# Ledger of designs, part 6: peptides against a protein of PDB entry 7C96

Target 1, 73 residues: chain A of PDB entry 7C96
Amino acid sequence: PVIPDDFRCPISLELMKDPVIVSTGQTYERTCIEKWLQAGHGTCPKTQQTLTSTVLTPNYVLRSLIAQWCEAN

## One batch from the design tools (peptide; aimed at target 1 I11 S12 L13 H41)

Design b1_p11_4_s2 (made by RFdiffusion4, then SolubleMPNN; from b1_p11_4, 3 letters changed)
Fold by OpenDDE base, seed 5:
Structure b1_p11_4_s2 (fold): chain B 73 residues (1-73), chain A 11 residues (1-11)
Amino acid sequence: as target 1 above (73 residues)
Amino acid sequence: STLEEARELYK
C-alpha cells in the first residue's frame, strides 16, 4: 500500500519509526535529523529556517497513527 | 537544497 506522505520522513523518504519534532514544527525520523545536527547544521532541512533549539521532541501522536496504519496495512 | 543535503548525509 501507498504510504501517506505525512508518515514519511522528509529526509529518508521512509515510514517513520521514531518521529521527532524540531523547533520549526517539522517532523523527521530521529536518526535522520540527528545526523544533520551532528554534521554541524542548525537549520530545518525542509524549511531552511534556523532552529531556535536543538531539542528533539518525540511526536507520540504521529507515532501512534503510524502504528495504527501499519497494523491495518 | 538543504533537504537534498540532508538526504545525502543520511545515505
Scores: peptide ipSAE 0.688, ipTM 0.928, DockQ to the pose 0.924
OpenDDE base, seeds 1, 2, 3, 4: peptide ipSAE 0.688, 0.682, 0.679, 0.681; ipTM 0.928, 0.928, 0.926, 0.927

Design b1_p11_4_s3 (made by RFdiffusion4, then SolubleMPNN; from b1_p11_4, 4 letters changed)
Fold by OpenDDE base, seed 1:
Parts: sequence; C-alpha cells; structure tokens
Structure b1_p11_4_s3 (fold): chain B 73 residues (1-73), chain A 11 residues (1-11)
Amino acid sequence: as target 1 above (73 residues)
Amino acid sequence: SSLEEARELYK
C-alpha cells in the first residue's frame, strides 16, 4: 500500500519508526536528524530555519498513528 | 539543498 507522505521521514523517505520533532515543528526520524546535528549543522533540513534548540521531542502521536496504519495495512 | 545534504549523511 501507498505510505502517507506525513508518515515518511523527509530525510530517509522511509516510514518513520522513531519520529522526533525539532524546534521548527518539523518531524524526522531520530537517527536521521541526529546524524545531521552531529555533523555540525544547526538548521532544519526541510525549512533551512535555524534551530532554536537541539532538543528532540518524541512525536508520540505520530508514532501511534503510524502503528495504527501499519496494523491496518 | 540542506535536505539533500541530510539525505547523503543518512546513506
């Protein structure tokens, strides 16, 4: 089945397993955004906005929605 | 672009 765009990481383009929210409100797969930050970048890959914080907040709602979708498909 | 660069790091 076709994976909803909102369920795909903007970086990996794969179904997210551990989605996290950055300060700009964008959501990425944890491992993808951590690699970006570790490389010394301080901007949001998708929007190019400067990150006001490097804190990564788990997107539990999205994780749940993805899990529900996977169970149904 | 930044997104393309991030994708390269993921590979």
Scores: peptide ipSAE 0.718, ipTM 0.934, DockQ to the pose 0.918
OpenDDE base, seeds 2, 3, 4, 5: peptide ipSAE 0.714, 0.715, 0.715, 0.717; ipTM 0.934, 0.934, 0.933, 0.934

Design b1_p11_4_s4 (made by RFdiffusion4, then SolubleMPNN; from b1_p11_4, 4 letters changed)
Fold by OpenDDE base, seed 1:
Structure b1_p11_4_s4 (fold): chain B 73 residues (1-73), chain A 11 residues (1-11)
Amino acid sequence: as target 1 above (73 residues)
Amino acid sequence: SSLEEAQALYK
């Protein structure tokens, strides 16, 4: 079945396994955004907004929704 | 774009 757009990482374009929220409110796969930050970038890949923090907050709600979707499909 | 650059790092 077609993966909902909100469940795919903007970077990997794959179903997220460990989604994290950045300061701009956008969600990415942890490994993807960490590589971006480690490369010396301080902006949100999708919006290009400057990140006010490099803290990555786990998106547990989305993780749960994705798990439920996977179970049903 | 920034998104394209990030995608390149992932590959």
Scores: peptide ipSAE 0.668, ipTM 0.927, DockQ to the pose 0.965
OpenDDE base, seeds 2, 3, 4, 5: peptide ipSAE 0.662, 0.662, 0.663, 0.666; ipTM 0.926, 0.925, 0.926, 0.927

Design b1_p11_5 (made by RFdiffusion4)
Pose (drawn by RFdiffusion4):
Structure b1_p11_5 (pose): chain A 73 residues (1-73), chain P 11 residues (1-11)
Amino acid sequence: as target 1 above (73 residues)
Amino acid sequence: TTLEEAQALYH
């Protein structure tokens, strides 16, 4: 069960199934960051930096790295 | 912090 931290969501602290990127460059689990934005916050949770967009963009390359790691282990 | 708050909200 040796899970690299880079693959963990800063909010869930678990492996990411649907990693998305916010305007600050930080990556979160979709369901976590969605709840954060639903609670009225307009800030990057990790950096407190205020957001310039609400667009969540899938981090496909990371999804690929996680998927690769998953099949090996 | 905003991250701690986000974690508390999640739990």

Design b1_p11_5_s1 (made by RFdiffusion4, then SolubleMPNN; from b1_p11_5, 4 letters changed)
Fold by OpenDDE base, seed 5:
Structure b1_p11_5_s1 (fold): chain B 73 residues (1-73), chain A 11 residues (1-11)
Amino acid sequence: as target 1 above (73 residues)
Amino acid sequence: SSLEEAQELYR
């Protein structure tokens, strides 16, 4: 089945396993955004906005939705 | 683009 766009990481283009929210409100796969930050970048890959914080907040709601989708498909 | 750069790092 076709994976909903909202369930795909903008970076990996794969179904997110550990989605995290950055300060801009965008969600990425944890490993993807961590690599971006570790490379010395301080902006949101999707929006180019400067990140006001490097804190990554787990997107539990999305994780749950993805899990539900996976079980049904 | 920044997104493309991030995608490259992931690979």
Scores: peptide ipSAE 0.662, ipTM 0.928, DockQ to the pose 0.871
OpenDDE base, seeds 1, 2, 3, 4: peptide ipSAE 0.658, 0.654, 0.655, 0.657; ipTM 0.927, 0.927, 0.926, 0.927

Design b1_p11_5_s2 (made by RFdiffusion4, then SolubleMPNN; from b1_p11_5, 3 letters changed)
Fold by OpenDDE base, seed 1:
Structure b1_p11_5_s2 (fold): chain B 73 residues (1-73), chain A 11 residues (1-11)
Amino acid sequence: as target 1 above (73 residues)
Amino acid sequence: SSLEEAQALYR
């Protein structure tokens, strides 16, 4: 079945396993956004907005939804 | 674009 767009990381374009929210509210796969930050970038890849914080907040709701989708499909 | 650059880092 087709993976819902909201379940795909904007960077990897794959189903997210460890989705995290950045300060702009966008969600990415943890490993993808960490690589971006480690490369010295301080902006949101999708929106180009400056990140007010480099804290990555786990998106537990999305993780749960993805898990449920995977179980059903 | 920033998104393309971020995608390039993913392998």
Scores: peptide ipSAE 0.673, ipTM 0.928, DockQ to the pose 0.826
OpenDDE base, seeds 2, 3, 4, 5: peptide ipSAE 0.666, 0.666, 0.670, 0.667; ipTM 0.927, 0.926, 0.927, 0.928

Design b1_p11_5_s3 (made by RFdiffusion4, then SolubleMPNN; from b1_p11_5, 4 letters changed)
Fold by OpenDDE base, seed 1:
Structure b1_p11_5_s3 (fold): chain B 73 residues (1-73), chain A 11 residues (1-11)
Amino acid sequence: as target 1 above (73 residues)
Amino acid sequence: SSLEEAQQLYK
């Protein structure tokens, strides 16, 4: 079945396994955004907005929704 | 774009 767009990481374009939220409110796969930050970038890949924080907040709600979708499909 | 650059890092 077709994976909902909201369940795909903007970077990997794959179903997210460990989604995290950046300061701009965008969600990415943890490993993808960590590599971006480690490369010295301080902006949101999708929006180009400057990140006010480098803290990555786990998106538990989305993780749960993805798990439910995977179970049903 | 920044998104494209990030995608390149992932690959």
Scores: peptide ipSAE 0.665, ipTM 0.927, DockQ to the pose 0.920
OpenDDE base, seeds 2, 3, 4, 5: peptide ipSAE 0.659, 0.658, 0.660, 0.663; ipTM 0.926, 0.925, 0.926, 0.927

Design b1_p11_5_s4 (made by RFdiffusion4, then SolubleMPNN; from b1_p11_5, 5 letters changed)
Fold by OpenDDE base, seed 5:
Structure b1_p11_5_s4 (fold): chain B 73 residues (1-73), chain A 11 residues (1-11)
Amino acid sequence: as target 1 above (73 residues)
Amino acid sequence: SSLEEARQLYS
């Protein structure tokens, strides 16, 4: 089945397993965005906006939606 | 692009 674009990490281009929200509101796979931050970057890969915080907030709603999709497909 | 750079870091 075709994976919904919103369920794919902008970086890995794969179905997200542990989606996290950055300060700009964009969501990424945790491991992907952590590698980006660890490399010394302080901007949002998708929007290029400066991150006001490096805190990563779990996107539980999206995680649940993805889980439901996986179960059905 | 920054997105492409981020993709290069992903293993």
Scores: peptide ipSAE 0.716, ipTM 0.937, DockQ to the pose 0.805
OpenDDE base, seeds 1, 2, 3, 4: peptide ipSAE 0.715, 0.710, 0.712, 0.713; ipTM 0.936, 0.935, 0.935, 0.936

Design b1_p11_6 (made by RFdiffusion4)
Pose (drawn by RFdiffusion4):
Structure b1_p11_6 (pose): chain A 73 residues (1-73), chain P 11 residues (1-11)
Amino acid sequence: as target 1 above (73 residues)
Amino acid sequence: TTLEEAQELYH
C-alpha cells in the first residue's frame, strides 16, 4: 500500500480518481474542489490564492500516471 | 488555514 503523495488530493488525502486543475495550477479531486466552491469559497484551498476562473480542467496526464501506477500495484 | 477548513468541510 505504498501510495505516492503526489497522487493524493490535498483535501481527501486519498488517491485521486478524477483529478482536476484550478487556475492557480493546483490539482484536486473533483468532488472535493466542487464542494469547496459550492460552500461559497473562491479560493485555492492549498494556496489561499483567490481564483481567476471557476473552470475545473481535467489533468489527463496525471490521470495517466495514476492509472499506470495502479496497474503495476 | 483554507486547506484545513476545506479538509474539515469535506470530512

Design b1_p11_6_s1 (made by RFdiffusion4, then SolubleMPNN; from b1_p11_6, 4 letters changed)
Fold by OpenDDE base, seed 1:
Structure b1_p11_6_s1 (fold): chain B 73 residues (1-73), chain A 11 residues (1-11)
Amino acid sequence: as target 1 above (73 residues)
Amino acid sequence: SSLEEAQKLYN
């Protein structure tokens, strides 16, 4: 089945397993955004907005929705 | 773009 766009990481383009939210409100796969930050970047890959914080917040709601979708498909 | 650069790091 076709994976909903909202469930795909903007970077990996794959179904997210550990989605995290950055300060701009965008969600990415943790490993993808961590590599971006470790490379010295301080902006949101998708929006180019400057990150006001490098804190990554787990998106538990999205994780749950993805799990539910995977169970049904 | 920034997104493309981030994708390169992943791949």
Scores: peptide ipSAE 0.650, ipTM 0.927, DockQ to the pose 0.924
OpenDDE base, seeds 2, 3, 4, 5: peptide ipSAE 0.647, 0.644, 0.648, 0.647; ipTM 0.927, 0.925, 0.926, 0.927

Design b1_p11_6_s2 (made by RFdiffusion4, then SolubleMPNN; from b1_p11_6, 4 letters changed)
Fold by OpenDDE base, seed 5:
Formats: sequence, structure tokens, C-alpha cells
Structure b1_p11_6_s2 (fold): chain B 73 residues (1-73), chain A 11 residues (1-11)
Amino acid sequence: as target 1 above (73 residues)
Amino acid sequence: SSLEEARELYS
């Protein structure tokens, strides 16, 4: 089945398993964005906006939606 | 692009 674009990490291009929200509101796979931050970057890969915080907030709603999709497909 | 750079870091 075709994976919905919103369920794919902008970085890995794969179905997200642990989606997290950055300060800009964009969502990424945790491991992907952590590697980006660890490399010394302080911007949002997708929007290039400066991150006001490096805190990563779990996107539980999206995680649930993805889980439901996986179960059905 | 920054997105491409981020993708290169992903293993």
C-alpha cells in the first residue's frame, strides 16, 4: 500500500515509528532529528527555521494514527 | 539543501 506522506519522516523517507515534534512544529523520526542536532545543527531540516529549543516532543497522536494504518495495511 | 544534509547523516 501507498504510505501517506504525512506518515513518512522528511529525513528518512520511511514510515515513522517514534515521531517527535521540534520547536517549529515539524515532525521527524526521533533518531533522524537527533543525529542532525548532534552534528551541531540548530535549524529545522524542512523549513530551515532556527529552533528555539532542542526539546523533542513525542507526537503521540501521529504515532497512534500510524499504528492504526500499519494494522490495517 | 538542509534536508538533503540531514538525509546524509541518517544511516
Scores: peptide ipSAE 0.713, ipTM 0.936, DockQ to the pose 0.826
OpenDDE base, seeds 1, 2, 3, 4: peptide ipSAE 0.711, 0.708, 0.710, 0.710; ipTM 0.936, 0.936, 0.935, 0.936

Design b1_p11_6_s3 (made by RFdiffusion4, then SolubleMPNN; from b1_p11_6, 3 letters changed)
Fold by OpenDDE base, seed 5:
Structure b1_p11_6_s3 (fold): chain B 73 residues (1-73), chain A 11 residues (1-11)
Amino acid sequence: as target 1 above (73 residues)
Amino acid sequence: SSLEEAQELYR
């Protein structure tokens, strides 16, 4: 089945396993955004906005939705 | 683009 766009990481283009929210409100796969930050970048890959914080907040709601989708498909 | 750069790092 076709994976909903909202369930795909903008970076990996794969179904997110550990989605995290950055300060801009965008969600990425944890490993993807961590690599971006570790490379010395301080902006949101999707929006180019400067990140006001490097804190990554787990997107539990999305994780749950993805899990539900996976079980049904 | 920044997104493309991030995608490259992931690979």
Scores: peptide ipSAE 0.662, ipTM 0.928, DockQ to the pose 0.882
OpenDDE base, seeds 1, 2, 3, 4: peptide ipSAE 0.658, 0.654, 0.655, 0.657; ipTM 0.927, 0.927, 0.926, 0.927

Design b1_p11_6_s4 (made by RFdiffusion4, then SolubleMPNN; from b1_p11_6, 5 letters changed)
Fold by OpenDDE base, seed 1:
Structure b1_p11_6_s4 (fold): chain B 73 residues (1-73), chain A 11 residues (1-11)
Amino acid sequence: as target 1 above (73 residues)
Amino acid sequence: SSLEEARKLYN
């Protein structure tokens, strides 16, 4: 089945397993965004906006929605 | 683009 675009990480282009939200409101796979930050970048890959914080907030709602979708498909 | 660079780090 076709994976909904909102369930794919903008970086990996794969179904997210551990989605996290950055300060700009965009969601990425944790490992992908951590590598980006560790490389010395301080901007949002998708929007190019400067991150006001490097805190990564787990997107539990999205994780749940993805799990439900996977269960049904 | 920033997104393309981020993808390079992942791959």
Scores: peptide ipSAE 0.719, ipTM 0.935, DockQ to the pose 0.886
OpenDDE base, seeds 2, 3, 4, 5: peptide ipSAE 0.715, 0.716, 0.717, 0.717; ipTM 0.934, 0.934, 0.934, 0.934

Design b1_p11_7 (made by RFdiffusion4)
Pose (drawn by RFdiffusion4):
Structure b1_p11_7 (pose): chain A 73 residues (1-73), chain P 11 residues (1-11)
Amino acid sequence: as target 1 above (73 residues)
Amino acid sequence: STLEEARTLFH
């Protein structure tokens, strides 16, 4: 059960199934960051930096790295 | 912090 932290969501602290990127460059689990934005916050949770867009963009390369790691272990 | 708050809200 040796899970690299880079693959963990800063909010869920668990492995990411649907990692998305916010305008600050930080990556979160979709359901986590969606709840954060639903609670009325307009801030990057990790950096407190205010957001310049609400667009969540899938981090496909990370999805690939996580998927690769999953099959090996 | 904003991250601690986000964690509390989520969990």

Design b1_p11_7_s1 (made by RFdiffusion4, then SolubleMPNN; from b1_p11_7, 4 letters changed)
Fold by OpenDDE base, seed 5:
Structure b1_p11_7_s1 (fold): chain B 73 residues (1-73), chain A 11 residues (1-11)
Amino acid sequence: as target 1 above (73 residues)
Amino acid sequence: SSLEEARKLYY
């Protein structure tokens, strides 16, 4: 079935399994954004805004929604 | 774009 846009990582374009929120409020797959940060970047890939923090906050709500969607499909 | 660059790191 068609994966909802909000459930796909902007980077991997795949269904997120471990979604995390960056300081700009955008959500990415953890592994994707970590690779970006490890490469020395300090901006949000989608918005180009400077990240005020490198802290990655788990998006538990989205994780749950995705899990529910996967179970139903 | 930065998003494309990020994709290069993933794939």
Scores: peptide ipSAE 0.720, ipTM 0.938, DockQ to the pose 0.955
OpenDDE base, seeds 1, 2, 3, 4: peptide ipSAE 0.719, 0.717, 0.718, 0.717; ipTM 0.938, 0.937, 0.938, 0.937

Design b1_p11_7_s2 (made by RFdiffusion4, then SolubleMPNN; from b1_p11_7, 5 letters changed)
Fold by OpenDDE base, seed 5:
Structure b1_p11_7_s2 (fold): chain B 73 residues (1-73), chain A 11 residues (1-11)
Amino acid sequence: as target 1 above (73 residues)
Amino acid sequence: SNLELARELYS
């Protein structure tokens, strides 16, 4: 089945398993955004906005929605 | 773009 765009990481282009929210409100797969930050970047890959924080907040709602989709498909 | 660079790092 076709994976909803909102369930795909903007970086990996794959179904997210551990989605996290950055300071700009965008969501990425944790491993993808961590690699980006570790490389010394301080901007949001999707929006190019400067990140005001490097804190990554788990997107539990999206994680649940993705899990539900996976169970149904 | 930043997104393309991020994709390169992941791959």
Scores: peptide ipSAE 0.702, ipTM 0.936, DockQ to the pose 0.962
OpenDDE base, seeds 1, 2, 3, 4: peptide ipSAE 0.700, 0.697, 0.697, 0.699; ipTM 0.936, 0.936, 0.935, 0.936

Design b1_p11_7_s3 (made by RFdiffusion4, then SolubleMPNN; from b1_p11_7, 4 letters changed)
Fold by OpenDDE base, seed 1:
Structure b1_p11_7_s3 (fold): chain B 73 residues (1-73), chain A 11 residues (1-11)
Amino acid sequence: as target 1 above (73 residues)
Amino acid sequence: SSLEEARELYN
């Protein structure tokens, strides 16, 4: 089945397993965004906006939605 | 682009 675009990480382009939200409100796979930050970048890959914080907030709602979708498909 | 650079780091 076709994976909904909102369930794919903008970086990996794969179904997210551990989605996290950055300060700009965009969601990425944790490992992808951590590598980006560790490389010395301080901007949002998708929007190019400067991150006001490097805190990564787990997107539990999206994780749940993805799990439900996977269960049904 | 930043997104492309991020993809390169992941791959």
Scores: peptide ipSAE 0.718, ipTM 0.935, DockQ to the pose 0.965
OpenDDE base, seeds 2, 3, 4, 5: peptide ipSAE 0.713, 0.714, 0.715, 0.715; ipTM 0.934, 0.934, 0.934, 0.935

Design b1_p11_7_s4 (made by RFdiffusion4, then SolubleMPNN; from b1_p11_7, 3 letters changed)
Fold by OpenDDE base, seed 1:
Parts: sequence; structure tokens; C-alpha cells
Structure b1_p11_7_s4 (fold): chain B 73 residues (1-73), chain A 11 residues (1-11)
Amino acid sequence: as target 1 above (73 residues)
Amino acid sequence: STLEEARELYR
């Protein structure tokens, strides 16, 4: 089955397993965005906006939706 | 810094 675009990490282009929200509101796979930040970047890969915080907030809603989709497909 | 750069870093 085709994976919904919203369930794919903008970076890895794969189904997200640990989606996190950055300060700009965009969601990425945790490992992907952490690598980006660790490389010294302080911007949102998708929007190029400067991150006001490096705090990564788990996107529990999306995680649940993805889990439901995986169960059904 | 772009999404492309982030993708390259992931690979």
C-alpha cells in the first residue's frame, strides 16, 4: 500500500517511527532531525526558518495515526 | 541549509 505523504519524514522519506515536532511546527523523524542539529544547523530543513528552540516535542497524535495505519495495512 | 542537505546527511 502507498504510504500517506504526511506519514513520511521530509528528510528520510520513510514512514516515521518516532516523529517529533520542531519549533516551526514541522514534524520529522527524531534521528533525522537530531543528526541535522548535531551537524551544527539551527534551521528547519523544510522551511529554512531559524529554530527558536532545539527542543524536540514528540508528535504523539501522528505516532498513533501511523500505528493505526500500519495495523490496517 | 536545505532539505536536500539534510537528506544527504541522513544517507
Scores: peptide ipSAE 0.689, ipTM 0.928, DockQ to the pose 0.890
OpenDDE base, seeds 2, 3, 4, 5: peptide ipSAE 0.689, 0.684, 0.686, 0.688; ipTM 0.928, 0.927, 0.928, 0.928

Design b1_p11_8 (made by RFdiffusion4)
Pose (drawn by RFdiffusion4):
Structure b1_p11_8 (pose): chain A 73 residues (1-73), chain P 11 residues (1-11)
Amino acid sequence: as target 1 above (73 residues)
Amino acid sequence: STLEEAQTLFH
């Protein structure tokens, strides 16, 4: 069960199934960041940096890295 | 912090 931290969501602290990127460059689990934005916050949770967009963008390359790690282990 | 708050909110 040796899970690299880079693959963990800063909010869930678990492996990411649907990693998305916010305007600050930070990556979160979709359901986590969505709840954060639903609670009225307009800030990057990790950096407190205020956001310049609400667009969540899938981090496909990370999804690939996670998927690769998953099949090996 | 905003991250601690986000963690508490989520969990």

Design b1_p11_8_s1 (made by RFdiffusion4, then SolubleMPNN; from b1_p11_8, 4 letters changed)
Fold by OpenDDE base, seed 4:
Order: structure tokens, then sequence, then C-alpha cells
Structure b1_p11_8_s1 (fold): chain B 73 residues (1-73), chain A 11 residues (1-11)
């Protein structure tokens, strides 16, 4: 079935398994955004906004929604 | 774009 766009990581373009929220409010797959940050970038890939924090907050709500979707599909 | 750059890092 077609994966909802909101469930896909903007970077990997795949269904997110460990979605995390960056300071700009955008959500990415943890591993993807970590690689971006580790490469020395301090901006949000999607918005190009400067990240005010490097803290990655787990998006538990989205994780749950994705899990529910996976169960149904 | 920065998003494309991030995608390249993932690849």
Amino acid sequence: as target 1 above (73 residues)
Amino acid sequence: SSLEEAQELYS
C-alpha cells in the first residue's frame, strides 16, 4: 500500500522507524538526521533553518501512528 | 538543496 507522505522521512524517503523532531519542528528518521549533524551541518535539511538545538526529540505520536498503519497494512 | 545533500549522505 501507499505510504502516507507524513510517515516518510524527508531524507531516506522511507517509512520512519525512529522518528525524531528537530528544533524547527520537522521530523526525520533518527539515523538520517544524525548523519547530517555529524557531517557538520547545523541546519534543518528540509527548511534550511538554523537549528537552535541539536537535541533530537523522539516523535512518539508519529511512531505510534506509523505502527498502527503498519499493523493495518 | 540541503535536503538533497542530506539524502546523498544517507545513500
Scores: peptide ipSAE 0.662, ipTM 0.930, DockQ to the pose 0.887
OpenDDE base, seeds 1, 2, 3, 5: peptide ipSAE 0.662, 0.654, 0.658, 0.660; ipTM 0.930, 0.929, 0.929, 0.930

Design b1_p11_8_s2 (made by RFdiffusion4, then SolubleMPNN; from b1_p11_8, 4 letters changed)
Fold by OpenDDE base, seed 5:
Structure b1_p11_8_s2 (fold): chain B 73 residues (1-73), chain A 11 residues (1-11)
Amino acid sequence: as target 1 above (73 residues)
Amino acid sequence: SSLEEAQSLYR
């Protein structure tokens, strides 16, 4: 089945397993965005906006939607 | 692009 674009990490281009929200509101796979931040970057890969915080908030809603999709497909 | 740079860090 075709994976919905919203379920794919903008970085890995793969189905997200641990989606997290950055300060800009964009969602990425945790490991991907952590590597980006660890490399010394302070901007949102997708929007190029400066991150006001490096806190990563779990996107539980999306995680659940993805899990539900995986079970059905 | 920044997105491409981020993608290069992914393993």
Scores: peptide ipSAE 0.628, ipTM 0.918, DockQ to the pose 0.799
OpenDDE base, seeds 1, 2, 3, 4: peptide ipSAE 0.627, 0.621, 0.620, 0.625; ipTM 0.918, 0.917, 0.915, 0.917

Design b1_p11_8_s3 (made by RFdiffusion4, then SolubleMPNN; from b1_p11_8, 3 letters changed)
Fold by OpenDDE base, seed 1:
Parts: sequence; C-alpha cells; structure tokens
Structure b1_p11_8_s3 (fold): chain B 73 residues (1-73), chain A 11 residues (1-11)
Amino acid sequence: as target 1 above (73 residues)
Amino acid sequence: STLEEAQKLYR
C-alpha cells in the first residue's frame, strides 16, 4: 500500500520509526535531523527557517498513528 | 536545497 506522505521523513523518504518535532513544527526521523544538526546546520531542512531551538521533541502521536497504519496494512 | 543536502547525509 501507499505510505501516507505525512508518515515519511522529509529526509530519508522512508516510514518514520522515531519521529521528532523541530522548533518549526516539522517532523523528521530522529537520526536524520540529528546528523543534519551535528554537521553544523541550524535550519529546518524542509522550510529553511532558522531553528529557534535544537531541542527535538518526540512526536508520540505520529508514532502511534504510524503503528496503527502498519497494523492495518 | 537544504533538504537535498540533508538527504545526502542519510545512510
């Protein structure tokens, strides 16, 4: 089945396993965004907005939705 | 784009 766009990481383009929210509200796979930040970047890859914080917040709601989708498909 | 650059870091 077709994976919903909102369930795919903008960076890996794969179904997210550990989705995290950045300060701009965008969600990425944790490992992907961490690599980006570690490389010295301080912007949101998708929007190019400057991150007001480098704190990564787990997107538990999305993780749950993805899990439910996987169970049904 | 920055998104493309970020994608290059993914393995």
Scores: peptide ipSAE 0.600, ipTM 0.915, DockQ to the pose 0.809
OpenDDE base, seeds 2, 3, 4, 5: peptide ipSAE 0.593, 0.598, 0.592, 0.592; ipTM 0.914, 0.914, 0.914, 0.914

Design b1_p11_8_s4 (made by RFdiffusion4, then SolubleMPNN; from b1_p11_8, 4 letters changed)
Fold by OpenDDE base, seed 1:
Structure b1_p11_8_s4 (fold): chain B 73 residues (1-73), chain A 11 residues (1-11)
Amino acid sequence: as target 1 above (73 residues)
Amino acid sequence: SSLEEAQRLYS
């Protein structure tokens, strides 16, 4: 089945396993955004907005929705 | 773009 766009990481383009939210409100796969930050970047890959914080917040709601979708498909 | 750069880091 086709994976909903909202469930795909903007970077990996794959179904997210450990989605995290950045300060701009965008969600990415943890490993993807961590590599971006470690490379010295301080902006949101998708929006190019400057990150006000480098804290990554787990998106538990999305994780749950993805799990439910995977179970049904 | 920034997104493309991030995608290259992932791959």
Scores: peptide ipSAE 0.682, ipTM 0.934, DockQ to the pose 0.934
OpenDDE base, seeds 2, 3, 4, 5: peptide ipSAE 0.675, 0.676, 0.682, 0.679; ipTM 0.932, 0.932, 0.934, 0.934

## One batch from the design tools (peptide; aimed at target 1 R8)

Design b1_p12_1 (made by RFdiffusion4)
Pose (drawn by RFdiffusion4):
Structure b1_p12_1 (pose): chain A 73 residues (1-73), chain P 12 residues (1-12)
Amino acid sequence: as target 1 above (73 residues)
Amino acid sequence: FTETVEENLDTY
């Protein structure tokens, strides 16, 4: 069960199934960051940096790295 | 919810 931290969501602290990127460059689990934005926050949770967009962008290359790691282990 | 998020960020 040796899970690299880079693959963890800063909020869920678990492996990411649907990693998305916010305008600050930080990546979260979709369901976690969606709840954060639903609670009325307009800030990057990790950096407290205010956001310039609400667009969540899927991090496909990370999704690939996680998927690769999953099949090996 | 906000407090739990802050605790999790500190842990992270």

Design b1_p12_1_s1 (made by RFdiffusion4, then SolubleMPNN; from b1_p12_1, 7 letters changed)
Fold by OpenDDE base, seed 3:
Structure b1_p12_1_s1 (fold): chain B 73 residues (1-73), chain A 12 residues (1-12)
Amino acid sequence: as target 1 above (73 residues)
Amino acid sequence: FLEEVQKNIELY
């Protein structure tokens, strides 16, 4: 089955396992966005907006939706 | 732009 675009990390383009939200509201795979930040970047990869915070918030709702989708497909 | 970001992630 085709993976919904919202379930794929904008960076890796793979199904997210540990989705996290950045200050701009965009969601990425944790490992991907962490590498981006560790590289010294302070912007949102998708929107190019400056991050007001580097705190990564787990997107538990999306994580649950992905898990349910995987179980059904 | 995302393609460029992906390249950066692969480098690190």
Scores: peptide ipSAE 0.038, ipTM 0.666, DockQ to the pose 0.130
OpenDDE base, seeds 1, 2, 4, 5: peptide ipSAE 0.032, 0.033, 0.034, 0.037; ipTM 0.624, 0.628, 0.643, 0.651

Design b1_p12_1_s2 (made by RFdiffusion4, then SolubleMPNN; from b1_p12_1, 7 letters changed)
Fold by OpenDDE base, seed 5:
Structure b1_p12_1_s2 (fold): chain B 73 residues (1-73), chain A 12 residues (1-12)
Amino acid sequence: as target 1 above (73 residues)
Amino acid sequence: FEEEVKKNIEKY
């Protein structure tokens, strides 16, 4: 089935399993954004804005929505 | 990896 764009990680282009929100409000797969940060980057991949924090906030709402979508499709 | 990120971001 066609995966909604909002459910895809901007980095991996795959369905997110553990979506996290960065300081800019963008959401990524946890493992992808962690690799980006560990590589020494301090910017948001999608917006190129400097991250005011490296804290990753779990997007539980999106995680639930994706799970529901997977159940139905 | 960085180049992959940049390329994939452009697909949106």
Scores: peptide ipSAE 0.295, ipTM 0.822, DockQ to the pose 0.811
OpenDDE base, seeds 1, 2, 3, 4: peptide ipSAE 0.283, 0.287, 0.285, 0.294; ipTM 0.820, 0.822, 0.822, 0.823

Design b1_p12_1_s3 (made by RFdiffusion4, then SolubleMPNN; from b1_p12_1, 6 letters changed)
Fold by OpenDDE base, seed 2:
Structure b1_p12_1_s3 (fold): chain B 73 residues (1-73), chain A 12 residues (1-12)
Amino acid sequence: as target 1 above (73 residues)
Amino acid sequence: FLEEVQENIKKY
C-alpha cells in the first residue's frame, strides 16, 4: 500500500526503521542523517537550518506508529 | 550522496 509521507525519510524516501530527530525537529532515518553529518554537513537537509547539536534523538512515537502501520499492512 | 539527497529533498 501507499506509505504515508510522514513515515518516509526525507533523504531515502523509504519507510523509516530507526527514525531520529535532529535539533531542528525534523526526523530522518538514523543511517541517512548519520551519513549526511559524517560527510561534513552541519545543516538540516530538509530545512537547511544550521544544527545546534549533532545529537540524534530517537523518535519512539513515530517508530511505534510506523510499526503499527506495518503490522496492519 | 549529496546530489541524491538534494534531488530527493526537491520532491517535497
Scores: peptide ipSAE 0.038, ipTM 0.653, DockQ to the pose 0.792
OpenDDE base, seeds 1, 3, 4, 5: peptide ipSAE 0.037, 0.037, 0.036, 0.037; ipTM 0.657, 0.645, 0.655, 0.648

